Peptides against a protein of PDB entry 7UQJ. Designs and how they scored, part 101

Target 1, 160 residues: chain A of PDB entry 7UQJ
Amino acid sequence: PELYQNFNITPPRGVLFHGPPGTGKTLMARALAASCSSDERKITFFMRKGADILSKWVGEAERQLRLLFEEAKKHQPSIIFFDEIDGLAPVRSSKQEQIHASIVSTLLALMDGMDNRGQVIVIGATNRPDAVDPALRRPGRFDREFYFPLPDVKARFKIL

## One batch from the design tools (peptide; aimed at target 1 V58 G59, target 1 (a further copy) K56 K95)

Design b2_p26_4_s4 (made by RFdiffusion4, then SolubleMPNN; from b2_p26_4, 8 letters changed)
Fold by OpenDDE base, seed 1:
Structure b2_p26_4_s4 (fold): chain B 160 residues (1-160), chain C 160 residues (1-160), chain D 160 residues (1-160), chain A 26 residues (1-26)
Amino acid sequence: as target 1 above (160 residues)
Amino acid sequence: as target 1 above (160 residues)
Amino acid sequence: as target 1 above (160 residues)
Amino acid sequence: PPPPLPPAPLFYSDETMEEARKAAEA
């Protein structure tokens, strides 16, 4: 986040963190939020788990997403972090299509509707980027992706 | 790992990593596994998600746990990492008692049955240590606990 | 820490955490400290910033390092965490050589002088492992290194 | 009852060694 201000880079609307489980995607998102928070400028970090939005808010998931984005806008600069975003916006499969389609459509609209001047960044974390609806991975949405590789054995030895 | 050697502390059989979501518990477990692996001595890292063992192996969860511990023993030195362990061994609530009771009992027996000379460490990660069955948090089981605080803003700046 | 005991590996005197800013090195160090603390055995965590030791203690940095290591020994089990250790022990460049040489020599001597039975671990964090004096990265010092990968530059640029 | 959570380690950051000593001796 600091990097974007310093570099005058238009912040992406959405960033996809992907990689094997336990590679630090969520830690990185928090560290990024942390990094860009100063005494003068606190970044508000909103965390939601993709599956929880579906399970807790059956029928209200769209409203909860809207409220989340409004709250993030109100508390800008802000980061919205979706942990396990593949649980929120799975690739459209025929059998559970309608509920997921509405949630995906809402998330798409919210990401598309973010004012380019808004200091809101969306980070999605997943172990399965290919399980995320390709519509979310298009320009103006999660158009940026980070691969978190497993720490290799050599990096290991250096800790030992 | 290093601290216990330096401290001449008998390593616990089980270590509970607890703290808010996205504080790096899983990354730490992998980094620890990584750290303890050398070219000469590879640590085998077994990762299981607590909820996945329940959902994928309804009625076989006990057998899968036994196989996991046997495989970990076979591939010693090894780490068994249970991500979201509160999903595998929730506190016994009256309504779903039987399936959880058997799984918890199996996990308890497996942890109690680990040879003290065995090079197997069990790491459980949770966001909710109080949601883990207290029997798992007793001496000889997950008797060591690690709090992963949210990086506070000051600690965050120090990470940057 | 625990893994080394189980594996009969001599614990390193020093561990170097390296990787880009905001990758959770300091969080990891704190989590490790928290991890190894029990009700029965509190680990004392000493945190110092490398640049602060140089800037605050011009001419006393050696004494402050000695006091830090003595205090860590007194409060063992303990962790000494040097954040931005490349600021404390930069690679020797010709113009500022003498002051840095004495500080590096003192730190080397302190790390070499740690009793192998001492319950003191030194963690150095840096964004630039190659900027740390190679003498500190030798066996018996920071002989263990952890790479905290950025999400690779492509991944970074994909967030950016 | 589950054993109490291990106390968070005493973090001495940005404190003088003397302050850290006093806090650790307390």
Scores: peptide ipSAE 0.000, ipTM 0.308, DockQ to the pose 0.051
OpenDDE base, seeds 2, 3, 4, 5: peptide ipSAE 0.000, 0.000, 0.006, 0.000; ipTM 0.277, 0.304, 0.265, 0.316; seeds 2, 3, 4, 5 fail the geometry check

Design b2_p26_5 (made by RFdiffusion4)
Pose (drawn by RFdiffusion4):
Structure b2_p26_5 (pose): chain A 160 residues (1-160), chain B 160 residues (1-160), chain C 160 residues (1-160), chain P 26 residues (1-26)
Amino acid sequence: as target 1 above (160 residues)
Amino acid sequence: as target 1 above (160 residues)
Amino acid sequence: as target 1 above (160 residues)
Amino acid sequence: SPENTTPLEYANYEELKAEAEAAYAA
């Protein structure tokens, strides 16, 4: 931590895995979760699949998001993996419903809002990165974007 | 206050920050929230978003808005910051649930009934200005619209 | 009435002010209420909004609307003004609440219950006319309309 | 007059939940 405090830098804490299907996005997230439970320092892994938070009550989806990010603040070494994040956080449109744009606005305020979110890494895997809201693809929330391509020759050899 | 009586004008009590992502809106609101808590006279900063307003009961979201504005009038030199305000106050539509048009109507009524002395300032950052209701963007509610642009060369030099 | 009843031209049951925001619709009703700054029993003016009638309870909104209309009949020559009538009478659909739908179902029955000797006029204002419920725009209701446009050059010169 | 204790719910929640399942299955 002194190496990041030596400068006035904050570490990148957001990655967006994107690429074609079957290219290793969830596999890499699974390997990272298995590695986080065996290095005897507790890095808590929070798994979220698509729009797991959708509810038929008004304001319960934004409340579940606030609770997920808060429980992430309770244990500092925590990680949040959003599988298929293009179904949870689509591009905000006026044509579609307000529960979607309201979830996206809550996610924006919880990732880089007025309050600091803590040592919470946020990973999102998507096959459709341009169905993710563009305000979610900037540094401070999903700083990096890992493109997982279809494997080339040497990579197919290695996979096989 | 005599200068605002000599000319027969009312000081603007509303600002709408708008601009592309990562251009300085939450940063300015965070710097103003730190400047509210330093000096000999104290300004009270009230931070809100759509999650701690929207409720699942009838008449509870508008009651939380009224409690916010009454509590800000009680601590009279005050700032109210609504982040991602297009999620809190979208354009009113009959093809949406009634809770969003009812929040926009309550917000219009509470802004039209404020102190009328520049005591409660209301600041909102929408990242998208078109999504917010046009009735809120007229002078009398959100008087000023600060456009936070992508920085030019001298601004990028200063930021770096 | 000595003059206008000679010719049998009935006064309107519902007159609707509609237009873009900031065009002076609330000013006209405030100026007509200052034309009610005259002596009593003539042109009693009631200033209501699309809020401060609707409540948590199930009967106080319709009971209060029936009482407002009964006080309007009690003082014979009277005007009821509903500012932001899309807040009181939105479009009834299957995303609509039950309390607003019953407010519309009792405002319609109260406007059809108003007698032919027109001594209560209901003026209502909106910035979005095709967001008020379609039933109040039927004949015998809000049927005469006043469009309030943005000002032209001479009108902006007078305003400045 | 009784108090209104009816929680507010989204009228098309099952349609949205189906779209979210379809987007995750894709």

Design b2_p26_5_s1 (made by RFdiffusion4, then SolubleMPNN; from b2_p26_5, 7 letters changed)
Fold by OpenDDE base, seed 2:
Structure b2_p26_5_s1 (fold): chain B 160 residues (1-160), chain C 160 residues (1-160), chain D 160 residues (1-160), chain A 26 residues (1-26)
Amino acid sequence: as target 1 above (160 residues)
Amino acid sequence: as target 1 above (160 residues)
Amino acid sequence: as target 1 above (160 residues)
Amino acid sequence: TPLNTTPLTYSNYDELKAEAEARVAA
């Protein structure tokens, strides 16, 4: 938020962190939340896991998403970090389409409904960007993507 | 510490976390400190910034390092995290050589003087491992290095 | 493995990394895998996600676990990292008991069948250690636990 | 096409690292 505000950059409504597991997506999201917090202006960091939203709140996932975005808006500047967002909004496969379609549609609507002036950044992390519904990866949603490569084998071996 | 002690592993005297800023070096050091703390055995986490040791304690930096290591030894198991250790022990450049040489020599002596049975781990974090005096990167000191790769510079700068 | 072997320590068959999401469990597992590899002796790092083993391989999860352990044994020294192991081996709750029971039983048998001389370390990461079947947390399995706390709110705010 | 995907390739990693180090040095 402040990073973007200090640069007069409209914060992306959504940022997709994608890359192999353990590439530091979650760590970076936290580090960004941290680096954007000042003593004067604390960023509220909301973390949700995609699979948990589906499994824990069967039939209320949409409501929980709405509440999350409302809470994030209330506590702005804020970051909503969806870990494993591919678990929340998998590519529409025919059989589980209806439940997933409602959740995806709700998330789309929530991201579209964020006023560009809101200090709410949504970070989605995925190990499989291609497993994320393409509708989420469109402008005004997760329109910026960051590839987290494996630390290079050489970088791993210098840790070695 | 406890990771090593619970495994009866001699903790490396020093671990160098290197990589570009915001790669989570500090977060990882804290997560490690925290992960090594049990309810029964809290790890004391000492954090110092390299530049602060030089700037705040002109003429007493050596003493402050000694006190830090003594305090860490007293409160073992402990982690000493030097953030921006390149600021504490820059590669010897000619003009500031003497003051830096004393501090570096003191840090070397303190790391060398840690009994292998000491439950004190030293973590140095740097954005510039090549700016760290090679003497610190030798066996028995910061002999293990962890590269924290950038999330893609473009990824970071588009998050910026 | 080599961290333990170099210290002549019987590697724990299993290490449970537990703590809140984004506390660096996966990063630590990778850093450990890295720190244990040398240029001469590369550790093979196998990563699987608990939920993926259940969802992708309905009816073949047991076979995939066996293949994973065989491959890990073939490529020793190796680390098997189960991310979100609570998703693979949830506490036996009544309704989905049979499929989960077979997978858990297979994992237990695979961990029990590891010769103590094997250079295979199993790291389980979970956000919910209490959601992991207690049978996995017994001696000779995930008998060592590492708590990855949230960097304390104060620690978050000093990273902030 | 996702608008702003910059894949980190291992091939440019050292260059990108050097560029980041240069920007942090500046």
Scores: peptide ipSAE 0.000, ipTM 0.182, DockQ to the pose 0.117
OpenDDE base, seeds 1, 3, 4, 5: peptide ipSAE 0.000, 0.005, 0.000, 0.006; ipTM 0.171, 0.184, 0.199, 0.307; seeds 1, 3, 5 fail the geometry check

Design b2_p26_5_s2 (made by RFdiffusion4, then SolubleMPNN; from b2_p26_5, 10 letters changed)
Fold by OpenDDE base, seed 2:
Structure b2_p26_5_s2 (fold): chain B 160 residues (1-160), chain C 160 residues (1-160), chain D 160 residues (1-160), chain A 26 residues (1-26)
Amino acid sequence: as target 1 above (160 residues)
Amino acid sequence: as target 1 above (160 residues)
Amino acid sequence: as target 1 above (160 residues)
Amino acid sequence: TPLNTTPLTYSNFDELAAEAKARVAA
């Protein structure tokens, strides 16, 4: 939000953090939220797990996504962090197509419907970027991707 | 501190967090400090920027380092976090050799003078590990290094 | 493993990392694993998600846990990291008692059966320490707990 | 609200941190 506005850059509607588990994707998203928050401009950080959206909100997941984006829009500047987004929008497997397709379509529509002037950043985190529906990885959606490599082994030894 | 003491581990005198900007070095240092603090055992977290030590304390940087280490020792268990430690202890460039040399020598002496039983951990963070004086990266000093890799270059550009 | 052996401390059979999501629990566990792995002494890091063990291995979860501990024992020194351990060993709710009870009992037995000389550390991460079966939080199991607070707001601002 | 659903605002961050701290102390 502020990070992009300060540079007159249209904030990417979505950023995909990908890399092995525990590479700090969630931590980075929180750090970014914190970095963009001044005393004057608090960033609201919304966190959801992809798998939780599918499992807890059976039949209401679309509505909950809409509400989340509306709430994020009301609380601008905001970050929506989808942890395990591969759980929310898996590559369309032929067997679970309808429910997943509707959630993915809703998420696509919500990301497409974000006005370029909105101070809402969507961050998706995944351990499996290839398991994310390619439609979400297109320009205007999660068109920006961050690989979080494992902290180098040499690096880790030197802290302990 | 607690992590090491609870395990009767001689805390490394120094840990170097290195890696590109925004890789979570400082966040990890704080998370470590927080994780090591129990209700019974508050870890005191001292944060200094390397560049600030050089710029704000012209002629007194050595004294300020000594005071910092003494204060950290008084408030054990403690973490001293040097952000931008490459600013504090740059590889000796021919032009600024004397002042930098004295600060580096003082930091070396302070790290060498830490009793192995002290509950003081020194964490240095840098974006440029090669810009840190190799003398600081020796055993008994910042002998432990964490590489915080860039989230892949493609990744970095996509958040920013 | 090495961290504890080097200090003649009986490695805690288990360490519980708890705190809000994205506080760096998994990152810390990985950092610990990496920091214990010299070029001479590679620590093998086994990572499992609690929920994945329950969902993917329906009816085989106990066997998979046994295999995991055996593999970890074969690859000593090793760390077993259970992410979302509250998903693996939830507080026994009256409704799902049998399957959860067997998995918990197996995990308890595996932790109890670890020779104190074993170079296997078990790290459990949870966002909900109160949702972890108290039997796992007893001495000789996850008897050490690390709180990962949210980086303090004041602390977050000082990182940036 | 579950920690997973509560928006972390700078306003509620201290409260959530305090609540998290209280849960650890309990």
Scores: peptide ipSAE 0.000, ipTM 0.316, DockQ to the pose 0.030
OpenDDE base, seeds 1, 3, 4, 5: peptide ipSAE 0.000, 0.058, 0.000, 0.021; ipTM 0.341, 0.498, 0.252, 0.406; seeds 1, 3, 4, 5 fail the geometry check

Design b2_p26_5_s3 (made by RFdiffusion4, then SolubleMPNN; from b2_p26_5, 12 letters changed)
Fold by OpenDDE base, seed 4:
Structure b2_p26_5_s3 (fold): chain B 160 residues (1-160), chain C 160 residues (1-160), chain D 160 residues (1-160), chain A 26 residues (1-26)
Amino acid sequence: as target 1 above (160 residues)
Amino acid sequence: as target 1 above (160 residues)
Amino acid sequence: as target 1 above (160 residues)
Amino acid sequence: TPLDTTPLTYSNFDELLAEAERRVAE
């Protein structure tokens, strides 16, 4: 956050955290939310799992995404964190592909509909960046990507 | 394992990591695996999700758990990490309760069957420690619990 | 970055990431760098290890630090990440103390010489915050600190 | 089921956690 102020960088609408499982993507998103919230300025943190968007919200996923973005806007400044965002990706069944396509289309529209001045940041986390719909990874959406490497073998030697 | 050997501490058979989602439970389990692995002694890290044990291994979950523990023993010193271990908990359907009871019974038996001299540590992570079967939280199983708090407000003030 | 722009927070010159090994400090620094980089605005990320500053640059460490800060300024917006910044701390030999004192003095001078408007952020990571020279932790230097907790001391006492 | 739209604020996190625990216990 401070980095971007100094850089006069237009904030990304969406940030993709990618890397192997257990590299701290979810922890990072929470730490960012925590770091950006002061006593004077509480940041509201919304968390959803990609798999839950498909499984828990069957037939209402689009509506639930809209409600999530509306609530994030209502409680701005806000972070929307999608854990396992690749879990929005279709299972190979034709019915799931159609449901997936509708949900992803809704998410795309919601991200595109965010005003550049909006105090809402979207963070996606995935272990499979290539399984995230390329349309979500375009400018104005998840246009910034953070690689979370495994603690390297050299880091491993320094832990001992 | 090495940490416990160096400290002459009898390693716990099972450790429960609990706390809010995104508090770094999975990262910590990996960090522990990394920290315990030296050049001379590589620790093998096995990871499973509780929900995957139910969903991916329908009808073979018990066998897959046995194979996991056998492989962990073969590659000792080893860590078996169960992420979302509460996902082994039954959904309220009677059929799921029976499947769950068999899977949990298998996990209990596998944890009880670990020789005290075994260089295999089991780590469970949950956001819902009370949703973990109390039988798994008894001595000789997940008998040590670690609370992962949110990054506290004091850490937050140091961040801002 | 976006979060800080929205928060109108004056960016720190230096941020200290501290906490036990494997808590994701290095990962966080890389994640922050990547989040701040867009297609339009690439942030240059410089990484050095504290131990490498002493070991690889024996007799030239001060010069290498100067060159690093010059290059970071040339390629602004930039992040300089010092992993294991406590590794600049002397080993107990008198010769290493003198070398360390000179290197730390150079780093202090370089951090003090950064214009408040400079698009260069310095991130230090350490497992030993108390081994970081207190002079580096003063306002205008590493004046913001992020604690990367292990599972809390109470959790740790339940492991042991 | 209505979406739990409850924002996780630091102020309401303990309440949200307690509510999530209650919902799981139900």
Scores: peptide ipSAE 0.019, ipTM 0.306, DockQ to the pose 0.048; fails the geometry check
OpenDDE base, seeds 1, 2, 3, 5: peptide ipSAE 0.006, 0.006, 0.009, 0.000; ipTM 0.338, 0.318, 0.362, 0.372; seeds 1, 2, 3, 5 fail the geometry check

Design b2_p26_5_s4 (made by RFdiffusion4, then SolubleMPNN; from b2_p26_5, 10 letters changed)
Fold by OpenDDE base, seed 4:
Structure b2_p26_5_s4 (fold): chain B 160 residues (1-160), chain C 160 residues (1-160), chain D 160 residues (1-160), chain A 26 residues (1-26)
Amino acid sequence: as target 1 above (160 residues)
Amino acid sequence: as target 1 above (160 residues)
Amino acid sequence: as target 1 above (160 residues)
Amino acid sequence: PPLDTTPLTYSNFDELKEEAEARVAA
């Protein structure tokens, strides 16, 4: 409840942060994690890079995703953040389909199997929302999308 | 000396940056590196991701750690930043103990072997300080811990 | 044309962002990408980590680089951002020479093969410009170097 | 309100995976 209230959103199973790279999607996902964390209620944040799940765990990626969701559940309230989620769940039409198919299917099942009452939020960050499998962007999965506009370069030159 | 004066800390061999992810631990470690860098005194900053040391250098991780510390010493004043240090030195009680044990032991030895007069600071960043081997968190190693609270989401919406 | 005008630079084939880590090189590369993006002209941003190209695509790294440049050309105007480019193109004098030599040679050829009139910018980010193969830092490649100083820690303590 | 610490139940993971695999193969 409170985690989702702090997100100012009806509890999505997943939130897709999209926008140009370096709009601070990863930084925001992380900011949300700890603004929702109090001294009494530490939010556990799990970060994975989409392409790392595929590459580091060839043949074990499905198992590693399962373990990630189990660990996130065990440490609830928690956030699972997938940075570069388009690397984990590329659009099916790419010739790398078969290896990604099982991983995408596993991620879909893990997201669909989340009870909406659970204190696990999944955040996917991508620069290319259109490169994310449309199956992940359906209601009950990454059904909320936040566009991160780039701050004006002039504003950034003042912060740097 | 000056490096540690700029940190406003009695020279720890290691500083653990912990807190929710994207509190800017990596960003802060990096900011510290260059605020301590002057035109006359460039601080060399070495960044490694804990999990990358394990995964990229299977069987060579100990050697790569040694080379990293040697390079950092050669380029002093320097900062060695381990992002996600819990990935490099997970708590020993995890079933992945044996492979990590040698790497952790090497890191411990390298940190203990640092002369306190050296201008090398080791910064570890983690989201889970409790997932870092307690041996690394002892005096003379990562003996200073900085908690990075998240700036209020409202404050972040103003910066983004 | 416009992409390079927005960079306020005579069109380099490559820009090397160097400086202490967490000066926001990745963040800046990304900010540049989307400040140059208008509603009418979406800039496509391709991000790769140098060490990931080497590690994920052992024996396929050259092919993956070619595919990346082809995709970037197809989606022009585009930015190819190599984070930690020193991991992709380490100085040739390191004993890991042979495997890296082919990848570096491929990257050199791809950068040299870019038409100066193309709307593809390559940005390399590194913490160690001296660890990047000097062949990449020649005119017509990463011939523009931007040093990212760290903002003063005092300024950062006001932002955090 | 106290945050609902109810553990996420995966009752139908295998069925959901099989359905997802069928949708991906499709």
Scores: peptide ipSAE 0.040, ipTM 0.185, DockQ to the pose 0.027; fails the geometry check
OpenDDE base, seeds 1, 2, 3, 5: peptide ipSAE 0.013, 0.000, 0.008, 0.000; ipTM 0.287, 0.304, 0.204, 0.350; seeds 1, 2, 3, 5 fail the geometry check

Design b2_p26_6 (made by RFdiffusion4)
Pose (drawn by RFdiffusion4):
Structure b2_p26_6 (pose): chain A 160 residues (1-160), chain B 160 residues (1-160), chain C 160 residues (1-160), chain P 26 residues (1-26)
Amino acid sequence: as target 1 above (160 residues)
Amino acid sequence: as target 1 above (160 residues)
Amino acid sequence: as target 1 above (160 residues)
Amino acid sequence: TAEELAEERAEELAEERAEQRAEALA
């Protein structure tokens, strides 16, 4: 941590996995979760699939998001993987419902808002990155974007 | 206050920060929240978002807004910051749930009934200005609209 | 009435001020209420909003609306003004609440219960006219309309 | 008694709002 405090830098804590289906996005997330449970320093893994937080009560989806990010603050070494994040956080439109744009606005305020979110890495895997809200694709929340391509010749050889 | 009585004008009590993502809106609100807590006279900063207002009970979201504005009047030199305000106050629509139009109507009434002395300042950052209701964007509610643009060369040089 | 009842032209049961925001609709009702700064028993003015009637309870909103109308009949020549009548009477649908729908179901029955010797006029204001419920715009209700447009050049010169 | 009635009516209104929201999500 002194290397990052040597400068006045904060580490990148957000990655958006994107690429075609079957290219290794969930596999890489699974390998990262299996590696986080065997290094004997507790990096807590939070798995979230799509719109797991959707509820029929008003304000319960934003409350579940706030609780997920808070429980991530309780244990500092924690990770949040959002599988199929284009179903949880679509581009905010006036035509669609307010539960979607309200989830996206809560996710924006919880990733880079007024309060610091802690040592929480946020990973989102998507097949449709342009269905993710563009305010979620900037540094401070999903700094990096890993493009997982269809494998080339050497990579297919290695996979086989 | 005599200058604002000599000319028959009321000081603006509302600001809407708007601009592209990552241009300085939450940063300015964070710097103003740190400047509220340093000096010999204290300004009270009230931070809000859509999650700690929206409730699942009838008449509880507008009661939380009223408690916010009454508590800010009690601590009279005050700032109220609504981040991602288009999620809290979308454009009123009959094809939406009634809770969002009821929040916008309560917010319009509470802003039209403030102290009328520049004591409670209300600051909102929407990232998208068209999504916010046009009744909130008229002078009397959010008087000033600060456009935080993408920085030009001299501004990029100063930021770097 | 000595003059205007000679010709049998009935006064309107419901007159609707509608227009863009900031066009002076609340000013006209405030100026008509300052024309109520006159002696008693003539042009009693009631200033209500799309809020401060609707409550947590299930009967105080309709009971209070029936009482407002009864106090309006008690002082015979009287005016009821509903500012932001889309807040009191939104569009009834299947995303609508039950309390607002019953407020509309009582306001309609109270406007059809108003007699033909027109001594209670109900003026209502809105910035979004096709967001008020369609039933109050039927004949025998809010049927005469006043459009308040943005000012032209001479009107802006007078305003400045 | 009036408090119990107000609680029951508030629960019914909340459940009707939740059913309408579940139909909108569907």

